# Ledger of designs, part 51: peptides against a protein of PDB entry 3J47

Target 1, 121 residues: chain A of PDB entry 3J47
Amino acid sequence: IRLTNQLKSLKGLQSKLKDVVEYLDKVINKELPINHTILGKLQDVFNLLPNLGTPDDDEIDVENHDRINISNNLQKALTVKTNDELMVIYISNLVRSIIAFDDLIENKIQNKKIQEQRVKD
Target 2, 69 residues: chain B of PDB entry 3J47
Amino acid sequence: YEEKEESNLAATKSMVKIAEQYSKRIEEEKELTEEELKTRYVGRQDPKKHLSETADETLENNIVSVLTA

## One batch from the design tools (peptide; made by RFdiffusion4, then SolubleMPNN)

Design b2_p15_3_s4
Fold by OpenDDE base, seed 3:
Structure b2_p15_3_s4 (fold): chain B 121 residues (1-121), chain C 69 residues (1-69), chain A 15 residues (1-15)
Amino acid sequence: as target 1 above (121 residues)
Amino acid sequence: as target 2 above (69 residues)
Amino acid sequence: EELLKKLLEKQKLLE
């Protein structure tokens, strides 16, 4: 359920972005007038996106480096963070798998002991 | 779309919480292993089962973390 | 590492 909802949200965002790109292309080609309201909202969205383009401005607020990068340069750093997080999750799953395997082995040992006792009786 | 966005935001918050709880989960896994060791000496079922259950819960939480990531 | 050692010991007991 959660994964499906996330996927649906991402698909919705992708569709909206595609519509925006198509609109911008039409405006550039002078086929449609610029909708200032949509552009203003889009600009606001872009301003909320981590600044992808200019590496030179010193105000790379280091604090946003850890959040999901919707935007490319900050997105790279966030991609690295996401990769690290995925690695941690992978290791955790591996550890849990090892523990579960240990429990299985112990259960097997116990079963073997029970069988040996039954043979002695 | 809005419901999915809310769900995705909740998932992101959950991921942060998972990161914080990850260390605790590792400790819980260790506790399970110790209980298994104790259960080898103390006859049969109860501490070992509890340890196994805690390990399973830790695994489930990791899976949820992966799904959230 | 300790968990792995325990696993190895358990495996040896099963053999």
Scores: peptide ipSAE 0.425, ipTM 0.836, DockQ to the pose 0.034; fails the geometry check
Fold by OpenDDE base, seed 5:
Structure b2_p15_3_s4 (fold): chain B 121 residues (1-121), chain C 69 residues (1-69), chain A 15 residues (1-15)
Amino acid sequence: as target 1 above (121 residues)
Amino acid sequence: as target 2 above (69 residues)
Amino acid sequence: EELLKKLLEKQKLLE
């Protein structure tokens, strides 16, 4: 369910971006007038998007929340954070696997003891 | 789309909570291991089973967290 | 690591 919703949101964003590109192409070709409202909303979206395109400004503004970094500079810091989270998850899974294995071994030992008792009886 | 965005926001908040809960889950896993050790000495099958079940639940929660991340 | 040691000991008992 959650992954499906994320995929749907991503598809919706992709469709909207495609529509914007098509609109911009029509405006450039003078086929349609510039819709200032759409352009303003798009500008707001771009301003909210971490600067994907400008490599130069090193200002690591520390504040931005754990969103999946689509954008490069903030993306690097968020990539590091994502890697750390993945590492924690990996370690947790490993520990759980070890515990499960311990239980399996113990169960096998118990089963063997039960079989040995049955053979003696 | 809005519902999915809300779900993603909830997921992100859940990830932060998972990080906090992760430490607790690790401690729960340790307690399970101690119960297994005790079960080896006492020969009590019931505590071992409970420990195994709790470890499995902890593992499942981590997998779900990874899949949600 | 201690858990792994216990697992190894249990495996030896199963052999």
Scores: peptide ipSAE 0.421, ipTM 0.832, DockQ to the pose 0.034; fails the geometry check
Fold by OpenDDE base, seed 4:
Structure b2_p15_3_s4 (fold): chain B 121 residues (1-121), chain C 69 residues (1-69), chain A 15 residues (1-15)
Amino acid sequence: as target 1 above (121 residues)
Amino acid sequence: as target 2 above (69 residues)
Amino acid sequence: EELLKKLLEKQKLLE
């Protein structure tokens, strides 16, 4: 059961990562605007993923604990990896947004200068 | 499990590489923004535009790299 | 963060 749940969670995470990649590709291609809410939800999902893997420790025999620990460590590693990827994506999107904003500001400044020159003529 | 672990390890290594590339691109973007600031003081529109375009391209590449990771 | 500060400064100049 735990292993199946871990596999399901991993598949779910993989699917989500794929969805994130697809979403990011769409954003890169300017097919979709950068939706911060989607990124936030993805982050929330990743933050919740570690909690979903803790089944209550009650009845399961000692021999399965080591395999479960290895699987949990692997899941943690995968979760950390996914979180790192999401963080990189998020930071990249923020940086792009900042650059785009800088360009908009510069364009606005240039437009103001052009208008000021037209008022002086 | 072992195949998945190996795949995860490969993916993790790829993510680390992407993170490094992203960090480098962010730094390049910052440099471009500083150059834009410098160009803003110099009043040369063309260098600023070029810097902005380069920053955008760098960002696009970063996003693609993050998406590919 | 520094980039954000620069953006904020540029915004103030527009205003």
Scores: peptide ipSAE 0.437, ipTM 0.841, DockQ to the pose 0.049; fails the geometry check
Fold by OpenDDE base, seed 2:
Structure b2_p15_3_s4 (fold): chain B 121 residues (1-121), chain C 69 residues (1-69), chain A 15 residues (1-15)
Amino acid sequence: as target 1 above (121 residues)
Amino acid sequence: as target 2 above (69 residues)
Amino acid sequence: EELLKKLLEKQKLLE
């Protein structure tokens, strides 16, 4: 359910982004008049997207930036962070799987011992 | 779409919490493994079962964390 | 690593 919702949201965003691109292309080609309201909203979206280009504004606290799936360079950094998190989760799952396997083996050993004892009786 | 976005944000916050708890879960898993080892030597099933259950819970939480991510 | 050792020991016992 959760993953499905995330996927649906991502698909919706992708579709909307495609529509925006198509609109921008039509505006560039002078097929449609410039809708200032749409451009303003798009500009707001771009401003919310972490600035891809200029490294210069040093002040934004590096720690908070690592969390937000921000476009291009910041998106790359976030992708790295996400990969690290996924790796941690993967390792954790492996460890849990190993523990569960250990328990299964122990249970099997115990069952074998019980069966051997029953055969001796 | 907005509801899913909110859900994703909540999931991200949950992932951070999971990361914080991850170290604790690893330690709990180690403790369970030690109990299993002890139970293996003592020949009593109960400590091993408890360790296995805790390991399973830890695994489940990690899976949920992965799905949240 | 220790968990892996335990796993190996258990596997050996099942054989």
Scores: peptide ipSAE 0.447, ipTM 0.844, DockQ to the pose 0.040; fails the geometry check

Design b2_p15_4_s1
Fold by OpenDDE base, seed 1:
Order: sequence, then C-alpha cells, then structure tokens
Structure b2_p15_4_s1 (fold): chain B 121 residues (1-121), chain C 69 residues (1-69), chain A 15 residues (1-15)
Amino acid sequence: as target 1 above (121 residues)
Amino acid sequence: as target 2 above (69 residues)
Amino acid sequence: LLDLLLLLSALLALS
C-alpha cells in the first residue's frame, strides 16, 4: 500500500511536470497565453522542492545531515542515508530470520527425537 | 495523490522513530535468545516457544519498518 | 551464538 501510494504520487508529479513543460513550450511559441494561476502554483511547488540545483559552480559541501528528502543533490545525500537505514533494517531482518531458523531447527530435532521414540515403542 | 503524500510524510516521521526503536529491538532480540537458551537447559518447550514468537514479532516489526522507509 | 550456529548447521544438514 505505501509503495503504491508513493508510486502514484511520483506518476502524478511526472504527468504534471510534462504538462507544464508542454505549456511553457506553447507560451514560448506564442501559441497560448500565460496562465498566471497555474504558473504561480507550480512556482510554489518548485520552491518547496529542494533546489534541484542546476550544476552551477558552488561546491557546497553538503555535509551528510540525516534527512531523507527526494530532490537530486540533497536526494543523493538523503539516498545515502536512506540506503544506510535500509541496510540496517535488512541486517536486522536477517538476524531475526536466523533466530527463527534456529528455533525451527530445534523444533525439527525435537520432533525427530519424538518420532524415534515412537518407533522404538 | 494527496493521500499518498500524507502517507509518505507519515512514513518519514516514522523512520526517525524506527531508528530509535531499532536499538531497543536489537536488545529485545538478545533477550529472546537468552530465554531460548534458558529453555534449552530447563527442558520445557514453552519458554523456547515464547522466545521464538518474540523473535518473529521483532522480525515482523523490522519488515514493516523497511516497508515504511 | 555458537550454539545457535551449530544448530543452524545441524538444521542445514538435516534439511
């Protein structure tokens, strides 16, 4: 459910961005008037998006602060953090799986002993 | 789309809480392993079963945490 | 942990 909602949100955003690009191209070509209300809302969305920095020059050493958010450069640092968190969760799941397998093995060994006793009786 | 956005925000907030809970869950997992060891010595199946169940619950919580990430 | 590893190995051998 959560992944599906995230995918739907991303698809919706992608579609909207495509529509904006198409609209901007038409405005540049003087085929359509500028809809100021749509552009204003889009600008607000872009301002809320962490600056997908055009690779202009400033080497801002984005210090590795722990925040997850999606946009590309900050998203790369956040992706690293997210990857680390995912690795921790993965390792934890492996450890729990190993414990569960150990219990399963013990149960199988006990069941085998019970069966061997029943065959001797 | 809006419901998904709200869900993603809630998931992100949950991840911070999960990181804190993760350390606690690791300790809980160790406690379960100790109970299993104790059950092996006592020869009663019941404590071992309880340890296994708690380990499974801990695993499930970790999986849910990964899915929320 | 060593006992757990031995149990895992025994389970793998039994399976």
Scores: peptide ipSAE 0.451, ipTM 0.834, DockQ to the pose 0.053; fails the geometry check
Fold by OpenDDE base, seed 2:
Structure b2_p15_4_s1 (fold): chain B 121 residues (1-121), chain C 69 residues (1-69), chain A 15 residues (1-15)
Amino acid sequence: as target 1 above (121 residues)
Amino acid sequence: as target 2 above (69 residues)
Amino acid sequence: LLDLLLLLSALLALS
């Protein structure tokens, strides 16, 4: 369900972006008048989007990597945070797997002992 | 789309909570392992089983967290 | 953890 909702959101975003691109192309080709309201909203959307294109992103203070910042720096920081979270989940799964394996080993040892006792009897 | 966005936001908030719970789950897993260890010394199957079950639950929760993430 | 590793090793040896 969550994944499906995320996918739907992404698809919706993709569709909107496509519409925007098509609109911009028509404006560039002078097929449609420039709608200032739409452009303003689009600018707001771009400003809310992580600034993928601004070169000044190199000076992001290393200390803020743990905080989801909205700029390209923020997106990078968000990506780093996401990667860290995924790593934690991975390690946790690994630890659980190890514990489960240990229990399995113990169960096998016990079963072997029970079988050995049955053979002696 | 808005409903999905809300769901994603809720999922993100849940991830933070999961991260906090993760530390606790790790500790619980360790405790279960200690109980299994104790059970190995005592020769009682029940504590070992409980430890294994807790470890499995911890794994499942981590998997769900990863899938949510 | 060490005991768990030892047990794991013992299980591997028994298997």
Scores: peptide ipSAE 0.455, ipTM 0.838, DockQ to the pose 0.047; fails the geometry check
Fold by OpenDDE base, seed 4:
Order: C-alpha cells, then sequence, then structure tokens
Structure b2_p15_4_s1 (fold): chain B 121 residues (1-121), chain C 69 residues (1-69), chain A 15 residues (1-15)
C-alpha cells in the first residue's frame, strides 16, 4: 500500500512535469500566450527545489546532503545515506533470520531428543 | 495523488523513526539469542522460546521498516 | 554467536 502510494505520487509528479514542459514548448512556439499564473506557480516550485544550478551552495552541510530530497550532489550524498540505511536494515534482517534459525535448530534438537526418549520407553 | 503524497511524507518520517528503532531492535535480537543460549544450558525451554519469539518480532519490524523505506 | 552458528549447523544436520 505505502509503496503503491509513493509510486502514484511519483507518477503524478511526472505527469505534471510533462504537462509543464508541453506548455512551455507551446509558449516558446507562440501557440499559446504566456500564462503568468502557471509560470508563477512553476517559479515557486523551482524555488522550493534545492538549487540545482548554483554551485555556490556547496556549503550545504554534508549532513543535510544525506537526505533523499536534494539535487544531484545532494542526491549522491543522499543515495549514500540511503544505501547505508538499507545496509543497516539488511544486516538487521540477517541477524533476525540467524536468531530465528538458531531457535528452530534448538527446537528441532529438543524434538529429536523427545522422540528418542519415546522410542526407548 | 495527494493522499499518496501525504502517505509518502508520513512514511519518510516513519523511516527516520525506524532508523532510530533499528538500533534498539538489533539489541533486542541479541537479547533473544542470549536467552536461547541460557535455555540450552539450563534445559528450560521457555527462555529459549521467548528469545526466538523476540528475534522473530525484531525481524518482522525490520522487514516492515524496509517496506516503509 | 559462534555457538549459535554451530547449533544452527547441528540442527540442519538433524533435520
Amino acid sequence: as target 1 above (121 residues)
Amino acid sequence: as target 2 above (69 residues)
Amino acid sequence: LLDLLLLLSALLALS
């Protein structure tokens, strides 16, 4: 469910971006007048996006770069952070599996001992 | 789309919380393994079973965390 | 942990 919602949101964003590109192309080709309201909203979106094009914001603390939402360099740092998080989750799952397996082995050993005792009686 | 976006935002916040809980879950898993080991030496099945159950719960929580990420 | 691994191996051998 959660993953499906994330995919739906991403697809919606992709569709919206495509519509914006198509609109901008039509404006450039003089097929449609410039809609100032749409452009204003787009500008607001770009301002909310991490500055993709300004190299000067290099001082964005390495720590904030670990979060998924920021631009390519930030995205790389975020990718690293995401990978680290995924590794931790993976290790945790492995540890849980090992513990569960150990318990299963112990249970099986006990069951076998019980069966051997029953055969001797 | 809006409902899904809200759900994704909530999920992202949950992931941060899960990361914090992950360390705790790892510790809980270790505790379960110790209890199982103790049960083997004492011959008491109950502590071992409890450790196994805690390990399973920890595993399940990790899987949910991955799915939430 | 090593003992756990040995136990796991023993359990697999018993299964």
Scores: peptide ipSAE 0.461, ipTM 0.840, DockQ to the pose 0.048; fails the geometry check
Fold by OpenDDE base, seed 5:
Structure b2_p15_4_s1 (fold): chain B 121 residues (1-121), chain C 69 residues (1-69), chain A 15 residues (1-15)
Amino acid sequence: as target 1 above (121 residues)
Amino acid sequence: as target 2 above (69 residues)
Amino acid sequence: LLDLLLLLSALLALS
């Protein structure tokens, strides 16, 4: 469900971006007038979004390293954070698996002891 | 789309909370392992079973955390 | 197994 919602949001964003690109292309080609309202909203969104397009701006604000945000440079830092989080989850799962395996071994040993007792009776 | 975005935000917040709880869950897992060991020495199956169950619950919570990530 | 769990917990704490 959560992944599906994330995918839906991403798809919606992708569709909107595509529409914007198409609109911009039409404006550049002088086929349609500039819709200032849509452009303004998009500009606001881009201003709120960390600059996805300029990898060169060294201002990787250190504060954003810890939060999963959409922007590529921020995404790189966020990707590192996400990778770290995934690593923690992986380790946690591994630990749980080891515990479960230990319990399985113990159960098997106990079952063997019970069988040995039954053979002696 | 907005509902999914809200869900993703909530999930992200939940992940932070899960990370905090993870350390606690690890401790709970350790306690279960000790009970299993004690049960092995005492020859009583019940405490060991309980430890195993708690370990399984901890694993399940980690899986949910992964799905939330 | 306990030793392994302790090592794993220590690794998680360090991470």
Scores: peptide ipSAE 0.464, ipTM 0.833, DockQ to the pose 0.092; fails the geometry check

Design b2_p15_4_s2
Fold by OpenDDE base, seed 1:
Structure b2_p15_4_s2 (fold): chain B 121 residues (1-121), chain C 69 residues (1-69), chain A 15 residues (1-15)
Amino acid sequence: as target 1 above (121 residues)
Amino acid sequence: as target 2 above (69 residues)
Amino acid sequence: LLELLLLLLSLELLQ
């Protein structure tokens, strides 16, 4: 359910971005007037998007490293954090799977001993 | 779309809390493994079964955490 | 089992 909702949001965002690009192309070709309300909302979205485009300002304050996904440099730091979290979860799942497997092996050994005893009786 | 965005933000905040809970769950899993080892030597089936059940519960919680991440 | 858990923890710390 949660993953499906995230995928639906991403698909909706992708469709909206495509509509904006098509609108901008029509405005450049002078086919349609600029919708200022859509442009303002797009600017707000770009301001919330971490700076993808300006290589020049070196002062990326190290402190906000903890958030996973915002923009390419930040998105890289965030991708690293996401990777670390996924790795911890993977290791945890592996440990639990090993414990469950050990229990299954022991149950199998016990069942085998019970069967061997029944054949001797 | 908005309901899904809110759900994703809530999931991300939950992941930070899950990381703290994860350390505690690992310790709980280790304690259970020691009880299983003790049960193997004593020949009592009940403590060993309880350990296995708690290890399974811990596994399910991590899988849900991964799906939420 | 405990040895396997220790090996898994060592792999996690190495990454």
Scores: peptide ipSAE 0.478, ipTM 0.842, DockQ to the pose 0.120; fails the geometry check
Fold by OpenDDE base, seed 5:
Structure b2_p15_4_s2 (fold): chain B 121 residues (1-121), chain C 69 residues (1-69), chain A 15 residues (1-15)
Amino acid sequence: as target 1 above (121 residues)
Amino acid sequence: as target 2 above (69 residues)
Amino acid sequence: LLELLLLLLSLELLQ
């Protein structure tokens, strides 16, 4: 369910971006006047989005590691954090699997001992 | 779109809560291992079974956390 | 096994 909602949000964003590109192409071709309201909203979105497209080398201070699905440059720092979290979850699952395996081995040893006692009676 | 964004925000908040619950789950898993050790010494099978069941529940919760991450 | 579990738990706390 959660993944499906994220995928639907991403598809909606993709559709909106396509509509914006199509609108910008029409404005560049002088077919339509610039809708200042749409352009203003797009500018607000770009100002809220970490600079995806500017190749400029400025050392953006890595400090604000909040877990938002942030776009590519901040996404690299967030990808590192996500990888660390996935590693912790993996280690935890491994530990639980080892405990469950130990319990299984002990249960098997006990069952074998009970069977050996029943054969002697 | 807004409903999914709200769902994603709720899911992100749930991940933070999962990290806090994770520390608690680690402690619960440790307590279970101690009960299994005690059951091995006392020769009572029932506490050991309870330990194994709680370890399995903890494992399931981690798998769900991975699937939601 | 308990020692291995404690080692794994210590690694998880260090992360």
Scores: peptide ipSAE 0.474, ipTM 0.837, DockQ to the pose 0.090; fails the geometry check
Fold by OpenDDE base, seed 3:
Structure b2_p15_4_s2 (fold): chain B 121 residues (1-121), chain C 69 residues (1-69), chain A 15 residues (1-15)
Amino acid sequence: as target 1 above (121 residues)
Amino acid sequence: as target 2 above (69 residues)
Amino acid sequence: LLELLLLLLSLELLQ
């Protein structure tokens, strides 16, 4: 359920971004007048978007905290955090798999002991 | 779309909470392994089964956390 | 078995 909702949100965002790109292309081609209201909202979105664009060489120590990969320089820090989070999840899955495997081994050992006892009886 | 965005934001916040709970889940997993170990000594299948079930629940919660990340 | 779990936990901490 949660994953499906996240996927639906991402699809909705993707559709909105596509509509924005199509609008910008029409404005650039002079097919439509510049809609100031849409541009204002786009500017607000861009201001809220961590800087996606220029890898200009300045060591901008963008201390911008780690988590969600939308924008490239912040996306690098966010990529690191997403990678760390993915790693934690991977390790967690490994630990659970190991525990499940240990339980399977123990169950197999018990089953073998029961079978050996039945052969002795 | 807005409801889904709100749900996704809530899911992200839940993921943070899951990360905090991860340490607790690891401890619960260890407790399950200890109960399994105890069950091996006592010959009672029940504590071992309970430990296995808690380990499985911990695994499932981590998978859900990965899927939410 | 507990020793194997400890070894696996140590490998996880090393990664």
Scores: peptide ipSAE 0.468, ipTM 0.839, DockQ to the pose 0.106; fails the geometry check
Fold by OpenDDE base, seed 2:
Structure b2_p15_4_s2 (fold): chain B 121 residues (1-121), chain C 69 residues (1-69), chain A 15 residues (1-15)
Amino acid sequence: as target 1 above (121 residues)
Amino acid sequence: as target 2 above (69 residues)
Amino acid sequence: LLELLLLLLSLELLQ
């Protein structure tokens, strides 16, 4: 359910972005009048997008380490954070798998002992 | 779309909480491993099974966390 | 088994 909702949201965002690109291309080609309201909303979206382009703002406030950096530098930091989270999940799954194997081995040893006792009787 | 975005934000906050719970689950997994070790020395079926079940539950929760990430 | 678990955990931490 959760993955399906995330996938649907991502598909919706992708469709909207495609519509925006198509609109911008039509405006550039003078096929449609410039809608200032749409352009303003698009600018707001771009301003909310993490800064893709300016290398010089060194003042990434250290305190916002937890917030979703969707922009390329922020996307890179988020990609690193996502990678770290995926690693933790991978390690966790590995540990659980090992414990499950340990239990399986022990169960197998016990079953073998029970079979050996039944053969002696 | 907005409902799913809210769900994703809630999911991300849940993942932070899951990371804390994960550290606790690792400790619970260790306790189960110790009980299995003790059970190997003391007798046949019960504590070892409980350790295995808790390890499986811990694994399942991590898989769900990964799928939710 | 615990030693094997620790070895696997150490290998995972290395990755």
Scores: peptide ipSAE 0.492, ipTM 0.848, DockQ to the pose 0.134; fails the geometry check

Design b2_p15_4_s3
Fold by OpenDDE base, seed 2:
Structure b2_p15_4_s3 (fold): chain B 121 residues (1-121), chain C 69 residues (1-69), chain A 15 residues (1-15)
Amino acid sequence: as target 1 above (121 residues)
Amino acid sequence: as target 2 above (69 residues)
Amino acid sequence: NLYLLLALLSLALLA
């Protein structure tokens, strides 16, 4: 459900961005007049978005390392944080798997011993 | 879309909690392993089974956490 | 169990 909602949000954003691009293309082609209000809002959105185009390592603020990916430059730092979290989860899964395997091996050994004892009896 | 965004935010907050729970889960897994070790010496399947089940639950929780991330 | 512990420790070091 959470992933589905995230995907839906992303799809919605993508659709809106596409509409904006189409609008801008029409304005450039002089098919529609420039709506300053829409452009202003779009500019505000772009200003709020971390610069997506050229993530330089120098633009990564260390304080934002633990924050959710909102835009590309800050998103790079945020992406690192996300990657670290994913790595932790991955390692945890591996640990759990190893423990489970250890238990399975032990159970198998015990079962073999029980079977051997039953055969001897 | 807004509902999904709110859900994503909640998921992110949950991930922080998961990190805290992760440490606890690791400890729980270790305890289960000790019980399994003890069970090996005692020869009873029950403690060993319990350890295995706990390890599996921990694994499942980690998988869910990954899926939520 | 010891081997499992060692494996876990090795994994922890990789993390």
Scores: peptide ipSAE 0.493, ipTM 0.838, DockQ to the pose 0.110; fails the geometry check
Fold by OpenDDE base, seed 5:
Structure b2_p15_4_s3 (fold): chain B 121 residues (1-121), chain C 69 residues (1-69), chain A 15 residues (1-15)
Amino acid sequence: as target 1 above (121 residues)
Amino acid sequence: as target 2 above (69 residues)
Amino acid sequence: NLYLLLALLSLALLA
């Protein structure tokens, strides 16, 4: 359920981004006026989200370059954190598996002993 | 979409909590293993079975955590 | 067996 919800959210975001791109293309082509409300909301989203898209370096003032670097550093840090969490989960699963195998081996040994006793009777 | 986003946020927070509780779960798993060893030595199967069940529950919780990640 | 468990844990750590 959680994965499905995340996927749905991502799909919704993707669709919205596509709509924004299409709108921006139309504005650039002077086919439609600029929707200030949509642009404002998009700008707010970009300000809140770590800048996933590196805008082309050529049009960015030095001040914007520093912000982009900070955003990239934040993204890298989040990626490292996610990797660490996945490693912990992996190790945990491995430990549980080992315990389960140990129990299985012990059960097999016990069963063998029971069978040997039955044969002697 | 907003409902799913809220669910994902809650899941992320839950994962952090699970990570914190993971250390405790590892300790509980160790305790169950000791109980199994004691049960084998005493010749009683019931404590060993209980330990195995607890280990399985811990594994299931880890799998759920992976799915939430 | 504790020794067996430790051996399995060691193997798991190597994986």
Scores: peptide ipSAE 0.455, ipTM 0.827, DockQ to the pose 0.105
Fold by OpenDDE base, seed 3:
Structure b2_p15_4_s3 (fold): chain B 121 residues (1-121), chain C 69 residues (1-69), chain A 15 residues (1-15)
Amino acid sequence: as target 1 above (121 residues)
Amino acid sequence: as target 2 above (69 residues)
Amino acid sequence: NLYLLLALLSLALLA
């Protein structure tokens, strides 16, 4: 359920971003006027997001590549963090499974001992 | 979408909490194992059962944490 | 118990 909700949220965000990109393209092409309210909200979202490399439009060539690299580095760092968290969760699950398995084995051994005692009595 | 977004945000916060609780859960799992050992000596299944239950709870919490991550 | 401890140690080393 939680994963499904997260996926739905991510899909919603993706759809909104796609709409924004499409709107921006239309504005650039002078097909539609700029919706200032949507742009303002988007700007707020971008300001809250770690600057993944919106290069400022003004200084084009060399700085854009560096900003893209910085964005990629930030994305890479976030990916590494996510991988570490997933690894911790995985290890935790394994540990719990091992403990549960150990308990199962012990229970089986105890049951066997009880049965052996019953046969002797 | 908004409800899912709120749920995802809550889940993310829960993951942080789960990470903190993870260390505690590991200790709880260890305690359960010790109780199982004690139960093996005392001949009563109760402490061992309690340890097993704690281990299961720890596993469940880890699974939920993974799902929330 | 000893086997469980060894398993946990092996897992810790893998992590």
Scores: peptide ipSAE 0.469, ipTM 0.830, DockQ to the pose 0.112; fails the geometry check
Fold by OpenDDE base, seed 1:
Structure b2_p15_4_s3 (fold): chain B 121 residues (1-121), chain C 69 residues (1-69), chain A 15 residues (1-15)
Amino acid sequence: as target 1 above (121 residues)
Amino acid sequence: as target 2 above (69 residues)
Amino acid sequence: NLYLLLALLSLALLA
């Protein structure tokens, strides 16, 4: 359920981004005015998200290129953090599995000893 | 989509807390292993069973953490 | 047994 909800959210975000791109293309072609409400919501999302921001707004000043590079660095750092967390979880699961298997093997050995004693009696 | 987004945010916050708890859970797993060792020497199955149960609980918590991540 | 635990740890490292 949780994974399904995460996937649905990601798909929704992807669809919205596609709509924004299509809208921007229409504005560039002078077919439609800019939807300020959608742009405002996207800006809010970009402010909350680590700098994943597609620069949708007007003036490509040199300052925007530096911001994009900073944004990419932040995204990379967050990705590394996520990978580290996943590794910790993986190691923890492995340790738990090893302990469980050790107990299973011990139980099996005990059962075999009990069976051998029954055969001797 | 909004409900899922809220759930994902809550899950992310919980994962940070789980990471801290995970270190504690690892120590609990070690304690269970010591109980199994004691059970082998005493010949009573009770300490070994307790260790196995603790290990299972630790595994379950890790699985939940992975699903939340 | 410690030997069994070590064997399981080795298997986990291989996985």
Scores: peptide ipSAE 0.463, ipTM 0.832, DockQ to the pose 0.112; fails the geometry check

